# Peptides against a protein of PDB entry 5FRP: the designs that were tried, part 98

Target 1, 225 residues: chain A of PDB entry 5FRP
Amino acid sequence: VEWTESIPQIIATREDISKELNQALAKTFIDSDPRVRRTSVMIFNKVPVTEIWKNITNKAIYTSLLHLAREKHKEVRELCINTMAKFYSNSLNEIERTYQNKEIWEIIDTIPSTLYNLYYINDLNINEQVDSVIFEYLLPFEPDNDKRVHRLLTVLSHFDKKAFTSFFAFNARQIKISFAISKYIDFSKFLNNQESMSSSQGPIVMNKYNQTLQWLASGLSDSTK

## One batch from the design tools (peptide; made by RFdiffusion4, then SolubleMPNN)

Design b2_p18_5_s3
Fold by OpenDDE base, seed 1:
Structure b2_p18_5_s3 (fold): chain B 225 residues (1-225), chain A 18 residues (1-18)
Amino acid sequence: as target 1 above (225 residues)
Amino acid sequence: KTLLEEFNEIVEKLEKEL
C-alpha cells in the first residue's frame, strides 16, 4: 500500500522536474549569450532522440531550435542546421506518431521546409551546408526503393511553396552540375588528344571547356544557376 | 547517471553561466 502511494509522488516529482527542465531550456535557447544557445542545441545532439521526445514536451523549445537555423552567430547556426536535420531523420526512424506527440510532430515535420527555405538567404556557406544535410539526413542513400520513395514523399508532403521551388532548383542544379562534370571530362579527353586539338574543332572545344570551368567554379553552391 | 540527471546538470551549468 505504501509503495503504491509513493508512485504518484515519484511521477509527480518527475513531472515537476520535467516542467522545471522545460522552463529552463526554453530560456536557454533564447539566451543572449551564443555559448548558452550552443549548449542548448547540443542537448538535441547528445541525448538520444527517444529521451528528447519523452522529456522535452514544451513546443516552444522545438520552435526555438528551428529559429536558430537563421541565427546571426555562425557557429550556433551551423550547429543548429546540422542538429535539426539529424534530429528529423532520427525522429522519423525511431519515434512513432501518436495523438500525444502530434503537436511536436507538426513542428518537426516543418524541418525540411525550414532547411530548404535557407536557400533564399543566398549565402554560399549556408547553401553548401543545406546541400550536405539534405544528402546526409533528409534524403540519405537508401538501397530499398520503397523506403527511399516513402522518405521522399514524407519530406515533400509538408513543403510550403517556397520549399518546393527550392527543391526543384536544387534538383535542376544537381543535373546541371552532373552534366557539366561529364562535359568537363569529355573536353579534357578531347584536349589531351593532339590530333583533336589540331582539328578545326580544337578552339571551339577549348572555349567550351573554359566556360564549363568558369561555371563550375562560380556556381557549385548557387541555387539560381 | 540517469538521463534526467544529465539534463539537470546541463541546465544547472547553463543557469550558472547565465
Scores: peptide ipSAE 0.058, ipTM 0.618, DockQ to the pose 0.012
Fold by OpenDDE base, seed 3:
Structure b2_p18_5_s3 (fold): chain B 225 residues (1-225), chain A 18 residues (1-18)
Amino acid sequence: as target 1 above (225 residues)
Amino acid sequence: KTLLEEFNEIVEKLEKEL
């Protein structure tokens, strides 16, 4: 009987902690010290996604998280980009859409657009990071076709015009990379055959092979000029 | 207390309750 009387106090304490956390985080996300902002972002990495959605209810915190993707401080920006991509993926997998969390989902659903819009900054380091988080968190390899299509449609469903443009450009680059890899394999097979190398096509294939290698080496990071 | 100190205290409390 005595333990039952402690439950309301525990619940009240948790509510108080949640309120204090939301107030503190709203301030720390916009603090002038990048170390404070970094620590704020790290909460999204340390706390399970379900607990984040439960305890962080202030819309401004999520908006501030997304804004940090364009921050000038490199370490905070890089952490933020990884964090928001991972958080998006985890949210899609673990959080149901309800009436109560609709306002937060409206923000979270813009994460893909926010990330794809970073390509317009035209920074090599940012582009590489965006490429990485897209493959790791936004559009991970999925052998199930239905799940893959569903994820793709989910990601695209909230794109702005700029994000669509970046997405198509990125896909065009992926197609070119895939084509180059395929040709690299074909050229490698050809070059391993001595009879083929002695043919009139040998020098031509060797030249194409070298061009393919140079392209692969130079440019997973180069936006297809 | 600095804002950071207050924040850390809150995080520590949350970690103990989880």
Scores: peptide ipSAE 0.089, ipTM 0.693, DockQ to the pose 0.012
Fold by OpenDDE base, seed 4:
Structure b2_p18_5_s3 (fold): chain B 225 residues (1-225), chain A 18 residues (1-18)
Amino acid sequence: as target 1 above (225 residues)
Amino acid sequence: KTLLEEFNEIVEKLEKEL
C-alpha cells in the first residue's frame, strides 16, 4: 500500500522507470488486498490525465480499472466508478486521438458502456452513483449546444446493446423524475395558498402531494437535493 | 516477479538516479 502511494510522484518525475511502473501497477490493480487496489485507482485521480496517458501504457491497467467497477469491495468500487467517469471526461477534453494511443482509446471508449451496464446490477446505491457520475462527467451540462451534442454522440457511438437499453431506461426515469418534481412544485404552491387548501380540492391535492413525495423519496436516496 | 520485487527494482532505479 505505502509504495503504491508514492507512484503519483514517481510518474511525475521519472519517465525512465515507466516499464517497471507499468508492470507493478498491473499487479497492484488486481491485488488481493482492497487497500492496494484502492491506492492503485487513486493514481488516476492524483496524476494529471496527460501524464497518465503518457506514462501508463500497459492496456491491462486500464482494463483492470474498468473491471473494478464491479468490485465486491464497496469503497474500491465506488472510487473506481467515480475515477473512470472523471478520467473519461478528462481524456475527451485533453487527449487527442493518435495512432499511438489508439489501443488505449479503444478501452477508454468503453467506459460509458461499462457505467451504464452497472444499472443491471439492480443496486440502488450503485444506480445513484452512476446517475451522479453521468451528470457530472459523462454527459455534463454544457451550454454550447454543438459541444453537448458532440459529447452525446461520442458517448453513444460506443454503446453496446445493453448500454443503449439502459440509457433509454435512464432517460425514461429522468423524465418521470422531472415530471414528479414539477408536480411537487405545483402542489407545494397550491398548498401554500390558504384559500386553495380550504377548497374541495385541498384534500385531493394533499394526497397527491404526499404520493409524489413518497415516490421521490423512494427513487432519490439523496434526499438533500 | 512479485510485487515486492517490482517495487524494489523501481526503488533501486530511483536511488541510482538520485
Scores: peptide ipSAE 0.040, ipTM 0.630, DockQ to the pose 0.010; fails the geometry check
Fold by OpenDDE base, seed 5:
Structure b2_p18_5_s3 (fold): chain B 225 residues (1-225), chain A 18 residues (1-18)
Amino acid sequence: as target 1 above (225 residues)
Amino acid sequence: KTLLEEFNEIVEKLEKEL
């Protein structure tokens, strides 16, 4: 009987701790000190995704995390971009959609759009980081076709117009780069064959090779600039 | 206590409960 009476107090204490934690985190994510903001973001990296979803129930914290993707402080921004992408992927893999967590999912589902919208900043370092996290976390290599398609559709289903535009531009760029690399390899093989170079096609292939190299250099430079 | 100190205490508590 006495043990049963202590359970509500323990639950209440845990609930109180949870409330205090959520209130504290909501403040630390918007703190003026970048070290405090950094530490706040690191919680999402250090704590398992299941425990984050269980204990962090204030939607403002998740909204604040997403806003840090545009943080002026480079280190905090970079950490945030990696963290949110990883958190998104882990959430998709480990967290079920329930009635209780629907409001948080509505925010988390905007992470892909948030990331793709960073391309409009037109910062090379940001673009490279976004490219990296897309391939690592958002649209990772998946050998199972059904899983791959499902992930792609999940990512696209919450895109805004700007994110779609960025997505298509990015994909178009990747396809062009892949095509150009393939052609570069073909041209290089052709040019290494003396018999092929002495043929009537030799000068034509050489010209195409140079154009391809120039395009690759400019495209990579545009991606690196 | 600084906000950072309070935060670190909370994180440590969370890590211990895990």
Scores: peptide ipSAE 0.092, ipTM 0.708, DockQ to the pose 0.012

Design b2_p18_5_s4
Fold by OpenDDE base, seed 3:
Structure b2_p18_5_s4 (fold): chain B 225 residues (1-225), chain A 18 residues (1-18)
Amino acid sequence: as target 1 above (225 residues)
Amino acid sequence: KTLNEEFNEIVEELEKKS
């Protein structure tokens, strides 16, 4: 753990990170101790993306990072999911594709697939997190149409079959959510109107409101779990 | 149907078509 904690500083200070260091670092990502794995993931959060790409050249590290998205330890998994999504986004924004970094990009380009495939675990907490990172990092709002399309195409271009399926399912769900939210708003407006509430439709709308709310809430993870 | 159930149904449908 202590050794791993020193890695960010080493990366920041040394431009000539040895092959040996990379090999040692690779081992920390698969360490049996979750604390070691956590610390390893944190390297990607603490070190600028450009420095990561320069200094971490062992592809096994990146592969191992992606694998942590499915590990049993919840905290490490959650951290990993956020980290890899952010790292993906930062890489797209800041790292050029070159011949030298091609092998790493081949791994990084699978991050979207890795994330979308997490939906098949059918865990509400994971689903919520994946939803979040999609909107925040993978497919963020972009007012520039060309950039938005380019980003989308980049994400889709490396999807496996399951990721595509998940992607379409996700979007379909989002449409439904949008409609539900619209209804929720309408019902809320209705319920806030005293005249409307006093009408024969009052109880009906209230029921629909509750149903809509419950449906929307069903997509939220239980913080107690 | 819950949001998750809807998602799963869509996935299943898409998988059948693939």
Scores: peptide ipSAE 0.259, ipTM 0.841, DockQ to the pose 0.936; fails the geometry check
Fold by OpenDDE base, seed 4:
Structure b2_p18_5_s4 (fold): chain B 225 residues (1-225), chain A 18 residues (1-18)
Amino acid sequence: as target 1 above (225 residues)
Amino acid sequence: KTLNEEFNEIVEELEKKS
């Protein structure tokens, strides 16, 4: 209770007591109340990345953010995964590497590995989310080949062995999915042609179509769970 | 949102817990 009462005062004088503010925030990230943790994560999501890097200097906060990726509370975990991926991307785009921020970058550079390691939890919902944030934030579509390669190399440069393994598995899965989708489209086109359906190949293609759909569907999380 | 706004939200959440 006493600690909570001090936070408003710390905020009011944040310029003078930046250390205390960081200490307070560090505590909120590990608070027993998921609402408090959620709010803490939202700082990284809502505050401009430049301001975060300027004002949040306690390494423990960044470490705690990364740990929340494995949070038991689903909402907090999901928020954290999205937030850290976005924050990583924004940091790469907007924050220069300096001597002063080196220690923070050492933590931030582990975000890709942290995310890829989530595949080992073997949770379909988590996997889908990780896939999403990888596509959106870690390895986004970039028309400039040099930039794309640079981003890829940056992401890979800090991988541990497990992250590399999951990365390769992810890529392999993507190839398979792409292939399956392509086949699905082909089969769909075939089945939309009445003459083709009436052919001896009709039943065969229909079977393959159904198998493809089943395979694709099995890779999707149950939205009801 | 500003950093201060986010911090204020944290305070509010902490107050609800106390």
Scores: peptide ipSAE 0.022, ipTM 0.565, DockQ to the pose 0.013
Fold by OpenDDE base, seed 5:
Structure b2_p18_5_s4 (fold): chain B 225 residues (1-225), chain A 18 residues (1-18)
Amino acid sequence: as target 1 above (225 residues)
Amino acid sequence: KTLNEEFNEIVEELEKKS
């Protein structure tokens, strides 16, 4: 009987420790020292996703993580962007949606929108990073069509208007780039054939080749600057 | 790393700031 009475106290102590940890961590995410913020973000990268969901219950921590995507400190921001994208993907793969974690999922489900909204900052480095994490974590290559579609729908289901706009713009750009690259290859092959170059189409293809190169160079330069 | 290990790292960083 006495042992049973001690169990609630032990549980309460553990809950208290967990609460204190969550409160402390929430403060570190907004600390003035970028090193502290970096370390805080790194928790989400180093600790297994299942353990994060189990132990980090303070909503403010997740909200703060998302806010760091717009952080002024470059290293922290870059780390945060990679971390949240990876965390999102891992969460989708490993965390079941329950009544208990619903409120956290409501925040996590906004990660795709948060990332796509970063395009509006109009920073080339940020854009490149967002592109990278989208392909790596948000919308990775999936050979299974049903899984791919499901992932896509999941990502899109929580988009705000701005995110949708960015998404369509990004996709349009990717399609154009892909098309341009394909044409570049085709034109290059054509130009490497002397018989083709001597044909009436030779000058036309050469012109198109140059235009394609110029377009690619300008687009890439805009992305690399 | 465990959550505790990461927390300890945070604490250490906070201590360096103080």
Scores: peptide ipSAE 0.024, ipTM 0.584, DockQ to the pose 0.013
Fold by OpenDDE base, seed 1:
Structure b2_p18_5_s4 (fold): chain B 225 residues (1-225), chain A 18 residues (1-18)
Amino acid sequence: as target 1 above (225 residues)
Amino acid sequence: KTLNEEFNEIVEELEKKS
C-alpha cells in the first residue's frame, strides 16, 4: 500500500524539519541582538512545557538558556532567570523522567545550582530576583509535608558545593531576618509603653530599635556579609 | 502560541537584521 511507504518519509521529513528547527533555534539563543535572544527565551514561556520537551531536543538550546542567566543585557537576564525557574518547576510537575530525556534532565536539574550561584555575583537586583524565584518556583509553598520535603531533596540533590554554601547562607539570612523582625516587634511594644520609656532602659531600647531598623533597611544582600 | 509560531517570530527578527 503506497501510503504506508510514505509514512517513513513523512516521519523523516518531520524529523528533518525538527532538526533544522532545533539548529536554527540554537543559533538564535546566541545571537548578538538581545531582542533575538529575548524572543528565544520567550518560547519557554509561551509554549507548554510538554511541547517544549517534545520538540526541543537539542541539548545546546537548554544549555544556552541557562547561560543567559548571566547575560549582560539586564532585561534578557531577568527574563531568563524567571523563565528557567518556572520551566524547572513545570518540568518537575509535568515531565516524567525517562531514558530518552535523561540528557535533557541532566541539564534541567542544574537550574537550582545555576540560580543559587548567581548570589556570588553580589548584585542586589539579581539577589532579589533569585530570592523571588526560589520562593515562587523552586521551593514554593506546599501544604503537603511529604511533597515539600521531596521537592527540597530534589533541589538539593543536584547542588554543587557553591550552591550548598549559598543555600546555607540564604537560610542563615532568613533566620537573621526573622530574628530581627521579632526584635523589632518586641522593641516596638516596649516603646509603646510609657512606663518603660520613662525608665533607664528607654534610651537603650530606642537605640537597639534604630539599629534593628537600619539593619532591615540595608536590604537582604548585606545580611549575608 | 505554538513552538513553530514562536520560531517564526524569531526568524522574522533575524531576517530584519540581514
Scores: peptide ipSAE 0.028, ipTM 0.607, DockQ to the pose 0.013; fails the geometry check

Design b2_p18_6_s1 (from b2_p18_6, 8 letters changed)
Fold by OpenDDE base, seed 5:
Structure b2_p18_6_s1 (fold): chain B 225 residues (1-225), chain A 18 residues (1-18)
Amino acid sequence: as target 1 above (225 residues)
Amino acid sequence: LEELQEELENFFEKLSKE
């Protein structure tokens, strides 16, 4: 009987500890030191998604995580963008939607919109990172059509107007890039054929090849910067 | 804050290992 009475106290203590930890973490996410903020974000990378959902109950933490996507500190921002995208994907895969976690899901469901809105910053590095996380985490390759469509609909279901605009722009860009790459490959094959190069079409194809390369190079952020 | 950060890291690291 005494042990049973101690269980509520232990649970209460654990709840209190959990509350304190949540409060502490909420503070670290908004700390002035970027190292502290970085470490805070890393928690979401190091801890399994199921444990995050169980232990991080303060919605302010999730909101703060999303805000760090626009962080001025490059390292923190980049980490945050990757982290939130991965966390979103993992949450979709592993976390059931319940009445109890509804408020957190309302925040998490805005991650795709948050990411797509980063395109409006018009920063090439950010754009590339967003592109990367979209392909890796938000809209990964899925051979099952039903699953792919379901994921897509889930991602789009909470888009704001700006996110939709970015989405369409991104898709348009992807189509163009894919087309350019295809042309590049074709041109490369053509150029590797000496007979084709000696033809009257050789110089024309060479010119188109160079234009395609230039276009691709201009659209791809200088990875060396 | 640094101590708190370390405590938080330790706590969540433990959670990741369970």
Scores: peptide ipSAE 0.086, ipTM 0.734, DockQ to the pose 0.013
Fold by OpenDDE base, seed 1:
Structure b2_p18_6_s1 (fold): chain B 225 residues (1-225), chain A 18 residues (1-18)
Amino acid sequence: as target 1 above (225 residues)
Amino acid sequence: LEELQEELENFFEKLSKE
């Protein structure tokens, strides 16, 4: 009987500690020092997703995480974008939707929209990173058609109007890129043939090849930056 | 929980030393 009476106190103590930690963490996510913010984001990378969902219950922390996607500090922003995309994917795979975690899911479900909205910043480096995390975490390759469709519908179901626009623009761009790459390959094959190069079509194909390369290059971020 | 707690503790300890 005595040990039973101690259980509430232990639970209360744990709850209090958890509350304090959540409050402290919420502050660190908005700290003026980028190093502090970076370390805060890293918690989501280092701690298993199941433990995060269990122990981080303050909504403000998740909201703050999403806000860091627009962080001025490049390193923190890039880390955050990768982290939140991965966290979204892991959550979909490992976390069941319950009544208790509904409010957190409402925030997490906005991650795809948050990421797609980054295209409106019109930064080439950001665009490249968003492209990468979409293929790696949001819409990964899935051989099962039903699972792919389900994932796609899940992602799209929480899009705002801006995200939808970005989504369509993204897809259109990918199609164009694929087409350009195909042309590049064809032109390259043609140019590698000496007989073809000596033909009347040689200069024309060379011009098209150069145009294609220029177009492809214009879409690539400067790796030195 | 233990892993999370450890990470959080380490995090806050590091922050306190800076």
Scores: peptide ipSAE 0.050, ipTM 0.642, DockQ to the pose 0.013
Fold by OpenDDE base, seed 3:
Structure b2_p18_6_s1 (fold): chain B 225 residues (1-225), chain A 18 residues (1-18)
Amino acid sequence: as target 1 above (225 residues)
Amino acid sequence: LEELQEELENFFEKLSKE
């Protein structure tokens, strides 16, 4: 009987500690020092997704995480974009939707829209990073057609109008890039053949090859930045 | 704030090992 009476007190103590930790973490996410904000984001990378959902219950923390994707500090922003994309993917795979976590899911479900809206900033470095996290975490390669379609529908189900527009534009760009790469390969094969290079078509293909390279290069960020 | 951050990191590191 004495053991049963101690359990509620232990649970109450844990709840109090959890509340204090959530309040503290909410403050560190909005700290003026970018190093403090960086460390706060790293918690989402170091702690398993199931433990994050269990222990981080303050909605403001998740909202702040999403907001950091548009931060001025480059390193924190880049870390945040990778972290939120990975966290979204892990959450879809490992976290069930319940009545208790509904409010957090409402925030997490906006991550795809948040990422696609970053294309409107028109920054090449940001665009490349968004491209990378979309293919790695949001819409990963999946050989099962049903799973692939289900994931796609899940991602699209919470899009705002701007996200849909950027999604369409992104897909159009990917088609163009794929086509350009295919042509680049064909031109390279042609140029490697000495007989083809000596033909009347040689200079024409060389010109097209250079144009293709220039187009591809213009879409890439400067690696020196 | 630095002390609080260290406490938070320690707490979450312990949670990740359990």
Scores: peptide ipSAE 0.076, ipTM 0.725, DockQ to the pose 0.012
Fold by OpenDDE base, seed 4:
Structure b2_p18_6_s1 (fold): chain B 225 residues (1-225), chain A 18 residues (1-18)
Amino acid sequence: as target 1 above (225 residues)
Amino acid sequence: LEELQEELENFFEKLSKE
């Protein structure tokens, strides 16, 4: 663990990370101790993306990173999901596609599919996290239309069939959520008007308001768990 | 873990010679 924690500094200061270091890292990513695995994932967060691509050349490390998205250990899994999404986004922004890094890109390009496939686990906490990283890293807000479209096409171009299905389901759910929120707002406005509340529609709207709240709440994970 | 330790040792040995 202590050694793994020192790796970011080593990578930052040295131009060439030895083959041995890559091999060592590959092992730490699959270590039985979740603390070691966690520390390994943190390397991708602490080291600039350009330095990662330069110094981490062992494909197994990237593959292992992606596998940790399905880690049983909650903390490691959550960290991994955020890390790989961020790494994907940073890579798209900062790393050019070359012949030399083609093999690594083939792995990195599967990150969107890997993330969308997590919806099939049917875990509410995982779903929420995936939702979050999609908006933050995979398909972030981009005011430039061409860039936004290009990003979308890039993400979709490497989808497997399952990822496409999840993508459509996700979007459908988001539309429903948006609609529900809109209704919630409308109902709230209605209920805040005393004249409206005293009308025959008052009780009806109150009922709809409660139903909407219940529906919205049902989609949220328990933050205490 | 033993293999990892050996690899780490080798890494440090190489670093010490540079």
Scores: peptide ipSAE 0.029, ipTM 0.598, DockQ to the pose 0.009; fails the geometry check

